# Designs tried in a protein design run: peptides against a protein of PDB entry 4GMN. Part 38

Target 1, 375 residues: chain A of PDB entry 4GMN
Amino acid sequence: RYANITLLALVTLASIGTDFQETLVKGNQGSRESPISAADEEWNGFDDADGDAMDVDQKSSSGEDQEEDYEEIDVKEDDEDDDDDSITSEMQADMERVVGADGTDDGDLEDLPTLRELIQTAVPQLIRLSNLPIDSDESLTIQSHALSALNNISWTISCLEFANGENANIHNAWYPTAKKIWRKTILPILEADSADLKLATQVTSLAWAVARVLHGETPTDGNPHRKFISLYHSSKQQAGGNSNSIEEPEDPFQGLGVKCIGVVGSLAHDPAPIEVNREVGVFLVTLLRQSNNVPPAEIVEALNQLFDIYGDEELACDKEVFWKDGFLKHLEEFLPKMRTLTKGIDKRTQPELRTRADEALLNLGRFVQYKKKHA

## One batch from the design tools (peptide; aimed at target 1 T18 N28 S158 I170)

Design b2_p17_4_s3 (made by RFdiffusion4, then SolubleMPNN; from b2_p17_4, 7 letters changed)
Fold by OpenDDE base, seed 2:
Structure b2_p17_4_s3 (fold): chain B 375 residues (1-375), chain A 17 residues (1-17)
Amino acid sequence: as target 1 above (375 residues)
Amino acid sequence: MKIKLSEYASEVPLTLS
């Protein structure tokens, strides 16, 4: 009886986290800024105030609009509008406030009661449930659902803008909780050295969501970046042996390899220790050197992480890692390989992967040019 | 199969060779 109630509560919390993410995405689509996956922003460099507007002569090649009369196949999608009316009017009202709130600096969520209860009441219980002794299939199920709920909540919050003091109230409320998830949920699972692939994927997804907010302020105790790099390599060795049983996720960006890259990339941001940054940077550049054996989605993620980590020349990692370890040369040597890789992705079968690879290729060209100017 | 992260710790690149 209690177990079924706990399981139902965990499933409900996981669903609430998903619905909250979907509605933040829908709400942000109503304001002109699409939920830019941090990967979809064109890296424009830093605003050097010297307005040398490179006149990119947009030669308007007037491609003739061949109006191909696509016959409307009237696919009656039975819109089973499963209006999942599960979004309470209170959750929707909190979400509308989050999108509109010039947040006051106080970590007080008085105006966001649902989000407050999620962070202050639900998450501490989920952390407790994720740390139960694994002694039964029931305890494994509870841990998995607790991790799923924590993942959905953490991802949802990581989709909020926190730049320039935006959502500062939410950031300030989440930050100590995110550190608690890291220390109490993520690290113990990584230290147990006994995860299966499912648990490893769940903890890595959660770790990425948490690290997307904490960045280089993520606790470096026990060198967790090395554990995620080890997990990356482990995942590749397992895929090579038993090709029959790991359903590769239909979405290339949901792969464990991408998640490992996203975690370690996020961990390497300032103010991360320079040695952590170096080990991550070397790992990411090594993936580019080995690109013939690396999935395209992992290359895209590794590039985006490299741009974010090493974009700012004022950071200590620019001089002490990027320039000192000669990363520019490797990026330049990779540029023609990236062009070939990107062109090899079919736009019809993998449109998202192709778009994100085209953007990462563009950004790689810009980044290499920027770093050459600032050498 | 249980993943032992400790078995792969030696695969972490420390330098660009």
Scores: peptide ipSAE 0.041, ipTM 0.796, DockQ to the pose 0.022
OpenDDE base, seeds 1, 3, 4, 5: peptide ipSAE 0.023, 0.041, 0.041, 0.040; ipTM 0.647, 0.796, 0.795, 0.793

Design b2_p17_4_s4 (made by RFdiffusion4, then SolubleMPNN; from b2_p17_4, 10 letters changed)
Fold by OpenDDE base, seed 2:
Structure b2_p17_4_s4 (fold): chain B 375 residues (1-375), chain A 17 residues (1-17)
Amino acid sequence: as target 1 above (375 residues)
Amino acid sequence: MKIKLSKEAERVPDYLS
């Protein structure tokens, strides 16, 4: 009895997440004068906003040279090997902030009571249910439904604009909760190293939705990017050996490989550690080099992630990874392969994949030209 | 409050379960 009520509640929460997404999409479309076809939004690089540098005539007041004698503090290099405890302390402090933020100003979502209740009341229960010991088919079913509900909520929120302070109240309410989902749901499931591809697909979908908001601020503890890269490779090996074709999802973009690429791409954004960025960037560029054996949807996703990660020349990863590791050469060498790949996609049978591949090909050409101009 | 969707939201495949 209780299990059936719990399952019904979880299915209801997952459905509310979907209905909320549909409502947001319909509400946003009603406010846009023209349907922007997703096909017409080409990545143009960072347009230098012509910052009309208002010539603020700052009159140079000649303030006098006070020679403050900076005493050369002889910083003894005490080789304190204690760097390992700092990450645990910051993780603990951030966990304590996520637990101790009972002082979330409940005011930030006053105008959005349903979303507030989803974030503050439902998600914590879903996290709890996703962490149940798996000792029965019932507990596995509960976990799967809890992950589905978390996925739907997280994807819906990840579709909101957060750039330039848009939806800041929602971002502020979601951010600690997203980190909690990562630490309490995603990481424990990834660490359990389950051979269950269904569970792996669910957790990877959730991880992508969460990482699309947290980006490089996603907790890097335990190198989750390597776990997703490993999962990517493992998924390819299993597809080749078991004649039980797990039916490749009818949508090429729903594949575990695409989801893994989306997660690791999102994790590699600034301010991610340069080493994380490098490992992900090398992984993505390696997919392009091996493109003959990679599904077209994964190539499209890998390209988009590369554009998003390395589109900004002001970021440390541009100099320290993109240029240093010679990614431009690999992208340029991939252009003719991408043209062939894109032309090989039948517009009649796979219209979405073809459209997204045509866009990614166009953006690849522009990106290579942009980077060559800024070399 | 008016909620704004990201441009990328239109490109996100249906990852809803």
Scores: peptide ipSAE 0.052, ipTM 0.793, DockQ to the pose 0.629
OpenDDE base, seeds 1, 3, 4, 5: peptide ipSAE 0.042, 0.033, 0.044, 0.016; ipTM 0.791, 0.733, 0.793, 0.556

Design b2_p17_5 (made by RFdiffusion4)
Pose (drawn by RFdiffusion4):
Structure b2_p17_5 (pose): chain A 285 residues (1-30, 108-237, 251-375), chain P 17 residues (1-17)
Amino acid sequence: RYANITLLALVTLASIGTDFQETLVKGNQGDLEDLPTLRELIQTAVPQLIRLSNLPIDSDESLTIQSHALSALNNISWTISCLEFANGENANIHNAWYPTAKKIWRKTILPILEADSADLKLATQVTSLAWAVARVLHGETPTDGNPHRKFISLYHSSKQDPFQGLGVKCIGVVGSLAHDPAPIEVNREVGVFLVTLLRQSNNVPPAEIVEALNQLFDIYGDEELACDKEVFWKDGFLKHLEEFLPKMRTLTKGIDKRTQPELRTRADEALLNLGRFVQYKKKHA
Amino acid sequence: PKVTLSSAAHETPNFSS
């Protein structure tokens, strides 16, 4: 039963996690009662995956169970985070998911992050999931072991297809949990790291630049948020952004539109947004 | 049913097997 009974079930649950994304797309061309697949994924499939993700690991075989359990959590969490939840959008699905997303973080991402050592493959798996979960949680994400510091250290140390880089994952997840209403100091650290990435953009991969610019635009674009005054202005983030604008233009033109297109067009949007961003705040004390 | 999709739906997926 082993090869069939356990591994097959996980790989299939993970595929179900991937393919539910197509239901969302095709469903548009035409209390989760209307989405039983999603309802069953959250209420039934996910609790067992959190359990499996937790347990040792005493043996290599259970090292594989954990990995596959993390793959399924990852695919589901990613697909769900592909939904628009800003404003009142998709509120039914948000309430069904949010507490579970908190559990995945506390019971899965956090204990694994507690024991630093040793894997890169596993370190990559947890950051991918944590990025997916934090894209829904948005600073409501738990601040316990000061996880942003760990993901920050993971970025620099793992320094030794552009958008699949682990570094991009570290930028996204730390950037997502630093949105309001996060602890203002947690935001200061994450914001400082994201800006430092630009000041020292001399050696940062272009995809990591685009993600850092998107995360910053996503965080400090609202003057009513305490962190816009408490961090963005108090630490003068505006100067580095104005200084980075010329540096950003050359690196964008340094990208071969023909090899490969997506990063180029994506970076064009970031410089475009970067320019518009330097204006809007320039207009605000 | 209809749902609103985010920008993430158009990004490179972090899928795994």

Design b2_p17_5_s1 (made by RFdiffusion4, then SolubleMPNN; from b2_p17_5, 10 letters changed)
Fold by OpenDDE base, seed 4:
Structure b2_p17_5_s1 (fold): chain B 375 residues (1-375), chain A 17 residues (1-17)
Amino acid sequence: as target 1 above (375 residues)
Amino acid sequence: PKVKLSKEAFRVPPYQV
């Protein structure tokens, strides 16, 4: 009885985290400028110059009127009011306030009561539930659902803008909680060296979400980047032996390999220790060198992480790792391979993977040109 | 003003369903 109520509450918290993101995405749909439209912008690093919305005057080319008489099939609107009433009116009001917040309204989390309760009340309990002694299948189920809820909340928060002091109230509330998730949930599970690939995938997803906000300020205690690199290699060895049991997720970007790359990439940002940055950078560049045996989605993620880590020339990692370890040469040598890889992806069967590969190829060309000018 | 989703936020999060 109590366990079923706890499981229902955990499923509800995981759903709330998903619905919160869907609402944020719906609220922001009008700002999806395709990064491909900036074809002529010289890549000048990751400088915060997100200011100039180019008015792309789409001149309407008058294509000729072919009147194809499509017969009105009177499809009765069966109003299936799937009132997915999962979004409370209070939660919707909080989402509207988050999406509506001008960076001048130092709105305390007092104005975001649902988000406040998620961060301050729910997450500390989820951390506790994720750390229960595993003594039963019920305790394993509780841990799994607690990790799922923590993942969905952490991912949703990681989608908020925190650059230039945007959402500083949310960032300031989340930051100590994110560090607590890392130290109390992620590290103990990684240190347990469990052979459970499901648990490893859950904790890696959560670790990526947390590391996308903490970046190089993620606690380096115990060298967690090496644990995720080891997990990446171990997952590849297991997949090569059992062709039947790891259902590759239908989405290529949901794979454990992509998640491991995302975590270690995020951990390597400034102010990460230069040796952590180097070990991660060498790992990522090594994936590009071995690309013939690496899934395209992992290559896309590894490229994006390399751009994000080494995009700023003022950072110590640019001089001490990127230039010193000769990464530019490896990126240049990878350009023709990336063109071949991207062209090999079928747009009909894998449209998202193709789009993200086309973007990563474009950015690789720009990044290589940028780094050659700043040599 | 719309909360800017980070340019990286368009990387579909690994939701656990």
Scores: peptide ipSAE 0.064, ipTM 0.802, DockQ to the pose 0.592
OpenDDE base, seeds 1, 2, 3, 5: peptide ipSAE 0.057, 0.067, 0.061, 0.036; ipTM 0.796, 0.803, 0.798, 0.772; seeds 2, 3 fail the geometry check

Design b2_p17_5_s2 (made by RFdiffusion4, then SolubleMPNN; from b2_p17_5, 9 letters changed)
Fold by OpenDDE base, seed 4:
Structure b2_p17_5_s2 (fold): chain B 375 residues (1-375), chain A 17 residues (1-17)
Amino acid sequence: as target 1 above (375 residues)
Amino acid sequence: MKVKLSRYAFEVPPYQS
């Protein structure tokens, strides 16, 4: 009886975490008059003010346009306006305030009552429930649901912009809680060395969400980056041996390998210790060198992490790791392999993976060119 | 507000079938 009430409460908290994300997505879409294609996320890393537009003489090869009369299959999008009235007016008002809030530096969530209750009341209980002794299938179920709720809340918060002092109030409220999730939930589960791949996937997803906010300020106790690198390798060994038992997630980006890369990449950001950065950077560059045996989604994530880690030349990791360990050469040697990999993805069957691979290929070309200019 | 939408790993609640 108490367990069923606890499970229902945990499912409800996990749902609230998703509903907040959907509200943030809808709120951001409503402010953009034009669908900026996902390709127009300009990697704002390079203030190249002096872009002399080289006139690429597009020789107009007059190919005869065979007007193949593509019958517009009027796919009636049945706009089933499922008015999923699930989003409470209070949650919507909180998200509208989050989208519009001028960053008051005070970690005061007085104006964000639902988010405040999630961070201050719900998350501490979820941390407690995720740390219950596992002595029954019931306690394991409670742990799993507590991790799911923590995951969804942490992912939602990690989707907020915190750069340049944006959402500083939310950042300041979340930051100590994120460190508490790391120390109280993530580290103990990683140290228990469980053979449960479901639990490992849940804790790795949560760790990625938390590390996307904490970055290099994530607690380095027990070298967590090495644990996630080890988990990456262990997951590959298990998948190769027992091809029958773990349904690979339908979404290539939801795989444990991608999640491990996302965690370790996030952990390697400034102000991470240079040795942590080096070990992660070497791991990521090694994936690119071994790309023939690595899923395309993991290559895309590894590239994106490398750009995020080494995009700033003012950081100590640029000189002490990127240049010193010769990463530019490995990235340049990977360009033709990335072109082949990207072209090998069927745009019809995997449109998202293809789009993200095309973007990562474009960014790799730009990144290599930039690093050559700043050498 | 730039929401970094492209990289999330939500767990679907087990009762949203």
Scores: peptide ipSAE 0.031, ipTM 0.689, DockQ to the pose 0.218
OpenDDE base, seeds 1, 2, 3, 5: peptide ipSAE 0.030, 0.029, 0.031, 0.029; ipTM 0.687, 0.689, 0.689, 0.685

Design b2_p17_5_s3 (made by RFdiffusion4, then SolubleMPNN; from b2_p17_5, 11 letters changed)
Fold by OpenDDE base, seed 1:
Structure b2_p17_5_s3 (fold): chain B 375 residues (1-375), chain A 17 residues (1-17)
Amino acid sequence: as target 1 above (375 residues)
Amino acid sequence: MKVKLSKEAFAVPPYQK
């Protein structure tokens, strides 16, 4: 009885996380429909072909030239005295009140009660449930559903913009919770070294969602990037040996390989340790070199991660890894391979994969040109 | 408050159904 109630609650929380994302996406789409003014319906002029030129002779009545005398209004330049608008002591006190009312947004989610309850009430319980002793099929089911709920909530939050102080209140509320998910849920499951590819996929999906917010501030304890790289390689070895086709997910971007790339890419962002960045960068560049044996979706994700990690020349990883390890040469050598790969994707059968590959190819060309200019 | 979405918000998150 309690288990069934717990499972129903977990399924409900997972659904709420998804429904919240759909609501955010719909709310953002409705704001990007600025009405493209239907005014540029080119009124295709009515081709009234009927050329009956009725010759109506109407008379030239004479316009009388009224010379209206332009009186030069001598605009006297009144020297308006520069009244030095001395910022009154009252205006200064009001400016100080406005600037001083930037209270440290302590991550108060008063305006977002649903999100507050998800972060502050639901997630701590989901972390607890994901850490239950596994002693039965029931406890495995509870863990799986707790991971699904954590995944959906974490992915929803990871779809928010946090750059340049955007959504700072949400970021501040989520950040300690995200670190807690990482340390209490993700790391213990990764350390258990389970051969369960379903559990590995769930944890890797959750890890990617969390790492998309924490980036290089993700806890580096126990070198989690190496665990995900090892998981990537292990997943490829298993797929080659057992003809138990884990049904390739209908979406090629939902594969465990893509998720592993997304996690390690996110972990390698500044301020990640340079050695973590290097190990991830070498892994990603090695995938491009071996692209003949790598699914196209994993190549697309590996490219996007490389652009995001090494897009900023001011970061230590640009000088210490990108340039030192000669990544530009590998990206240039990959351009013709990426063109061939992208052209090999059928637009009719895999339209999304083709679109994302066309975008990644375009961005690769731009990125290589950018890096060549800044060499 | 109007929540701002990332440019990547259209990357279909791996929602578990």
Scores: peptide ipSAE 0.035, ipTM 0.766, DockQ to the pose 0.667
OpenDDE base, seeds 2, 3, 4, 5: peptide ipSAE 0.032, 0.030, 0.033, 0.031; ipTM 0.755, 0.724, 0.753, 0.743

Design b2_p17_5_s4 (made by RFdiffusion4, then SolubleMPNN; from b2_p17_5, 10 letters changed)
Fold by OpenDDE base, seed 3:
Structure b2_p17_5_s4 (fold): chain B 375 residues (1-375), chain A 17 residues (1-17)
Amino acid sequence: as target 1 above (375 residues)
Amino acid sequence: MKVKLSRYAFEVPPYQT
């Protein structure tokens, strides 16, 4: 009885985390007439106003018009009024306030009661449940559900803009809690050195969500970046041996390798110690050099992390790591490989992976050009 | 808000299928 109530509460908290995300997405879309596809964040660099448009005369080869007569399948929009009764009126009101908040309010979650209760009441209990002694299948199930709920809440909060002091109240409330999740949930699980790839995937997903908010301010105790790099390498060794391959997730971006890259990339952002940044940067650049044996989704994530880490030339890591360790050469040498990799992805069978690879290729070209101008 | 939506690793609760 108590276990079932606890599991139901954990599932409900995990659902609240996803529904909160969906509502943030819908609320942000309702304010912009054009759906910015989640993909089309082109890295534009700094807007250097120098408009030398090199006129690249792409000769259009006339391919013949095959009029494929698309039969209008009159898909009756069954207006299934999916009364998505999942979103409470309080959650919706909190979402509308988060989407509309000009960040002016002094660190109090008084106006965000659901988010306040999630951060102040639910998350501390989830941290406690994720740290129970594993002595039964029931305790393992409780830990997994507590990690899932922490993951979804942490991901949702990591979707909020915190740049330029936006959502400073939420950031200030979340920041100490995120550090607590890191120290109390993530580090102990990583230190247990469990052979459980499911648990490793859950904790790495949670670690990425937390690190997306904390960046280089993530606690460096015990060199967690090295633990995630080691986990990346160990996961690749295990996938080759035991037929208990956790079915590669249908989504290539949900793989443990992608999650490890996302964590270590986030940990390497300013104000991370230069040696942490260097070790991560060398790891990411090494993946590009070894790209023939790396899944395309991991290459896409590694590129995106490299752009985010080294996009700002004013940061100490630009001079002390990017330029000093010769990363530009490795990125430039990778351009033709990335073009080949991207073209090898079938648009029909893997449309999202192809789109994100096309974007990462475009951004790699722009990033290399940017860095060459600022050399 | 520009939400970089493309990098989320939500766990679908096992009962939302």
Scores: peptide ipSAE 0.031, ipTM 0.691, DockQ to the pose 0.189
OpenDDE base, seeds 1, 2, 4, 5: peptide ipSAE 0.030, 0.030, 0.029, 0.029; ipTM 0.688, 0.690, 0.690, 0.686

Design b2_p17_6 (made by RFdiffusion4)
Pose (drawn by RFdiffusion4):
Structure b2_p17_6 (pose): chain A 285 residues (1-30, 108-237, 251-375), chain P 17 residues (1-17)
Amino acid sequence: RYANITLLALVTLASIGTDFQETLVKGNQGDLEDLPTLRELIQTAVPQLIRLSNLPIDSDESLTIQSHALSALNNISWTISCLEFANGENANIHNAWYPTAKKIWRKTILPILEADSADLKLATQVTSLAWAVARVLHGETPTDGNPHRKFISLYHSSKQDPFQGLGVKCIGVVGSLAHDPAPIEVNREVGVFLVTLLRQSNNVPPAEIVEALNQLFDIYGDEELACDKEVFWKDGFLKHLEEFLPKMRTLTKGIDKRTQPELRTRADEALLNLGRFVQYKKKHA
Amino acid sequence: SDVKQDGAAPRITLKAF
């Protein structure tokens, strides 16, 4: 039963996690009662995956179970985070998911992050999941072991298809949990790291630049948020952004539209937003 | 088997809600 009974179930649950994304797209061209697949994924499939993700690992075989369990959690969490939850959008699905997303973080992402050593493959798997969960949690994400510090250190140390870089994952997840209403100091650290990435953009891969700019725009674009005054202005983030604007223009033009297009067009949008961003705040004390 | 992640992936609003 081993090769069929356990591994097959996980790989299939993960595929179900992937393919539910097509239901969302096709559904649009035309209490999760209307979405039984999603209802069953959250209420039934996910609790067992958190359990499997936790357990040793005493043996290599259970090393594979953990990995596959993390793959399914990843695919489900990612697909769900592909929904618009800003404002009142998709509120029914948000309430069904949010507590579970908190559990995945506390019970799965955090204990694994506690034992630093040793894997790159596994370190990559947890960061991808944590990025998916934090895209929904938005600074409501738990601040316990000061996880942003660990993901920050993971970025620099793992320095030794542009958007699949682990570094991009570290920028995204740390950037997502630093939105309001996060601890103002947690925000200060993450914001400092994201801005430092620009000041020292001399060697940062272009995709990591685009993600850093999107994360910053996503965080400090609201003057009513305490962190806009408490960090963005208190630490003068505006100067580095004004200084980075010329540097950002040359790197964007350094990208071959023909090889490859996506990064180029994505970077064009970031400089565009970067310019508009330097204006809006320039207008606000 | 794992879905590729992208920070700029568009978000979907469902008509059912």

Design b2_p17_6_s1 (made by RFdiffusion4, then SolubleMPNN; from b2_p17_6, 11 letters changed)
Fold by OpenDDE base, seed 3:
Structure b2_p17_6_s1 (fold): chain B 375 residues (1-375), chain A 17 residues (1-17)
Amino acid sequence: as target 1 above (375 residues)
Amino acid sequence: LLLPQNPLAPLIKLKIY
């Protein structure tokens, strides 16, 4: 009974985390639709008249009438509009305030009561539940659901803009909690060196969400970037051997390899130590060099991380790593390979992967040109 | 209950260089 209530509460917290994200995505799309006035460029239709009426005749065949009386199964569309508006009016009001908040309020989360309760009340309990001794299938289930709820909350918060002091109140409230998730949940699970790829995928997803906010300020204790690089390599070795195929996620971007790249890329941002940045940069560039054996989604993520890490020439990592270790040459040599890779992705079967690969290819061309002008 | 693995398509900010 208590376990079922705890599981229901964890599922509800995980759903709240997803619904919060969907609403933030919808709200941020609405703010970018400034109506670019469709200047009605009157495309003057070209008048081309030529009317050739080719006549082709073809014939006859007469096949027979079988009136199979399809009984009209009156499928009552029970429009159960279960508008399970899982979004509480308080949560919606908090989301509208987050999307509309000009970054001037150094205020406490006083105006964001739902988000405050998520960060201050729910997350500390989720951290506790994720750290329970695993002694039963029930404790493993509770840990998995607690990690899922932490993942969804952390990801939702990571979708907020924190650049230029935007959402500073939320950032300031989340930052110590994100460090607590890292130290109390992520690091202990990574240090346990479990062969459980499901647990590894969950903790790596959470680690990516947390690292997308903390960046180079993520705690460097125990060299977590090396643990995620090791996990990346270990996951590739296991996928080759045992027919317990973890069903390759239907989404190529949900793979453990992509998540590992996303984590280590985020950890390498300024103000990360130059040696951490170098080790990650070398790892990412090595994936591009070995691209024939790397899934396309991992290449897309590795490129995006390289652009994010080395996009600013004022950062110490530009001079001390990017230029010093000759990364531009590797990116330039990868351009023709990326064109081939992108063209090899079928738009009909993998439309998202193709779109993201086309974007990454475009950005790679621009980034190489940018770096050549600023050499 | 498949917890929807949130398809966190990071909003790929096309970096215009």
Scores: peptide ipSAE 0.031, ipTM 0.668, DockQ to the pose 0.147
OpenDDE base, seeds 1, 2, 4, 5: peptide ipSAE 0.020, 0.021, 0.020, 0.020; ipTM 0.663, 0.667, 0.656, 0.659; seed 4 fails the geometry check

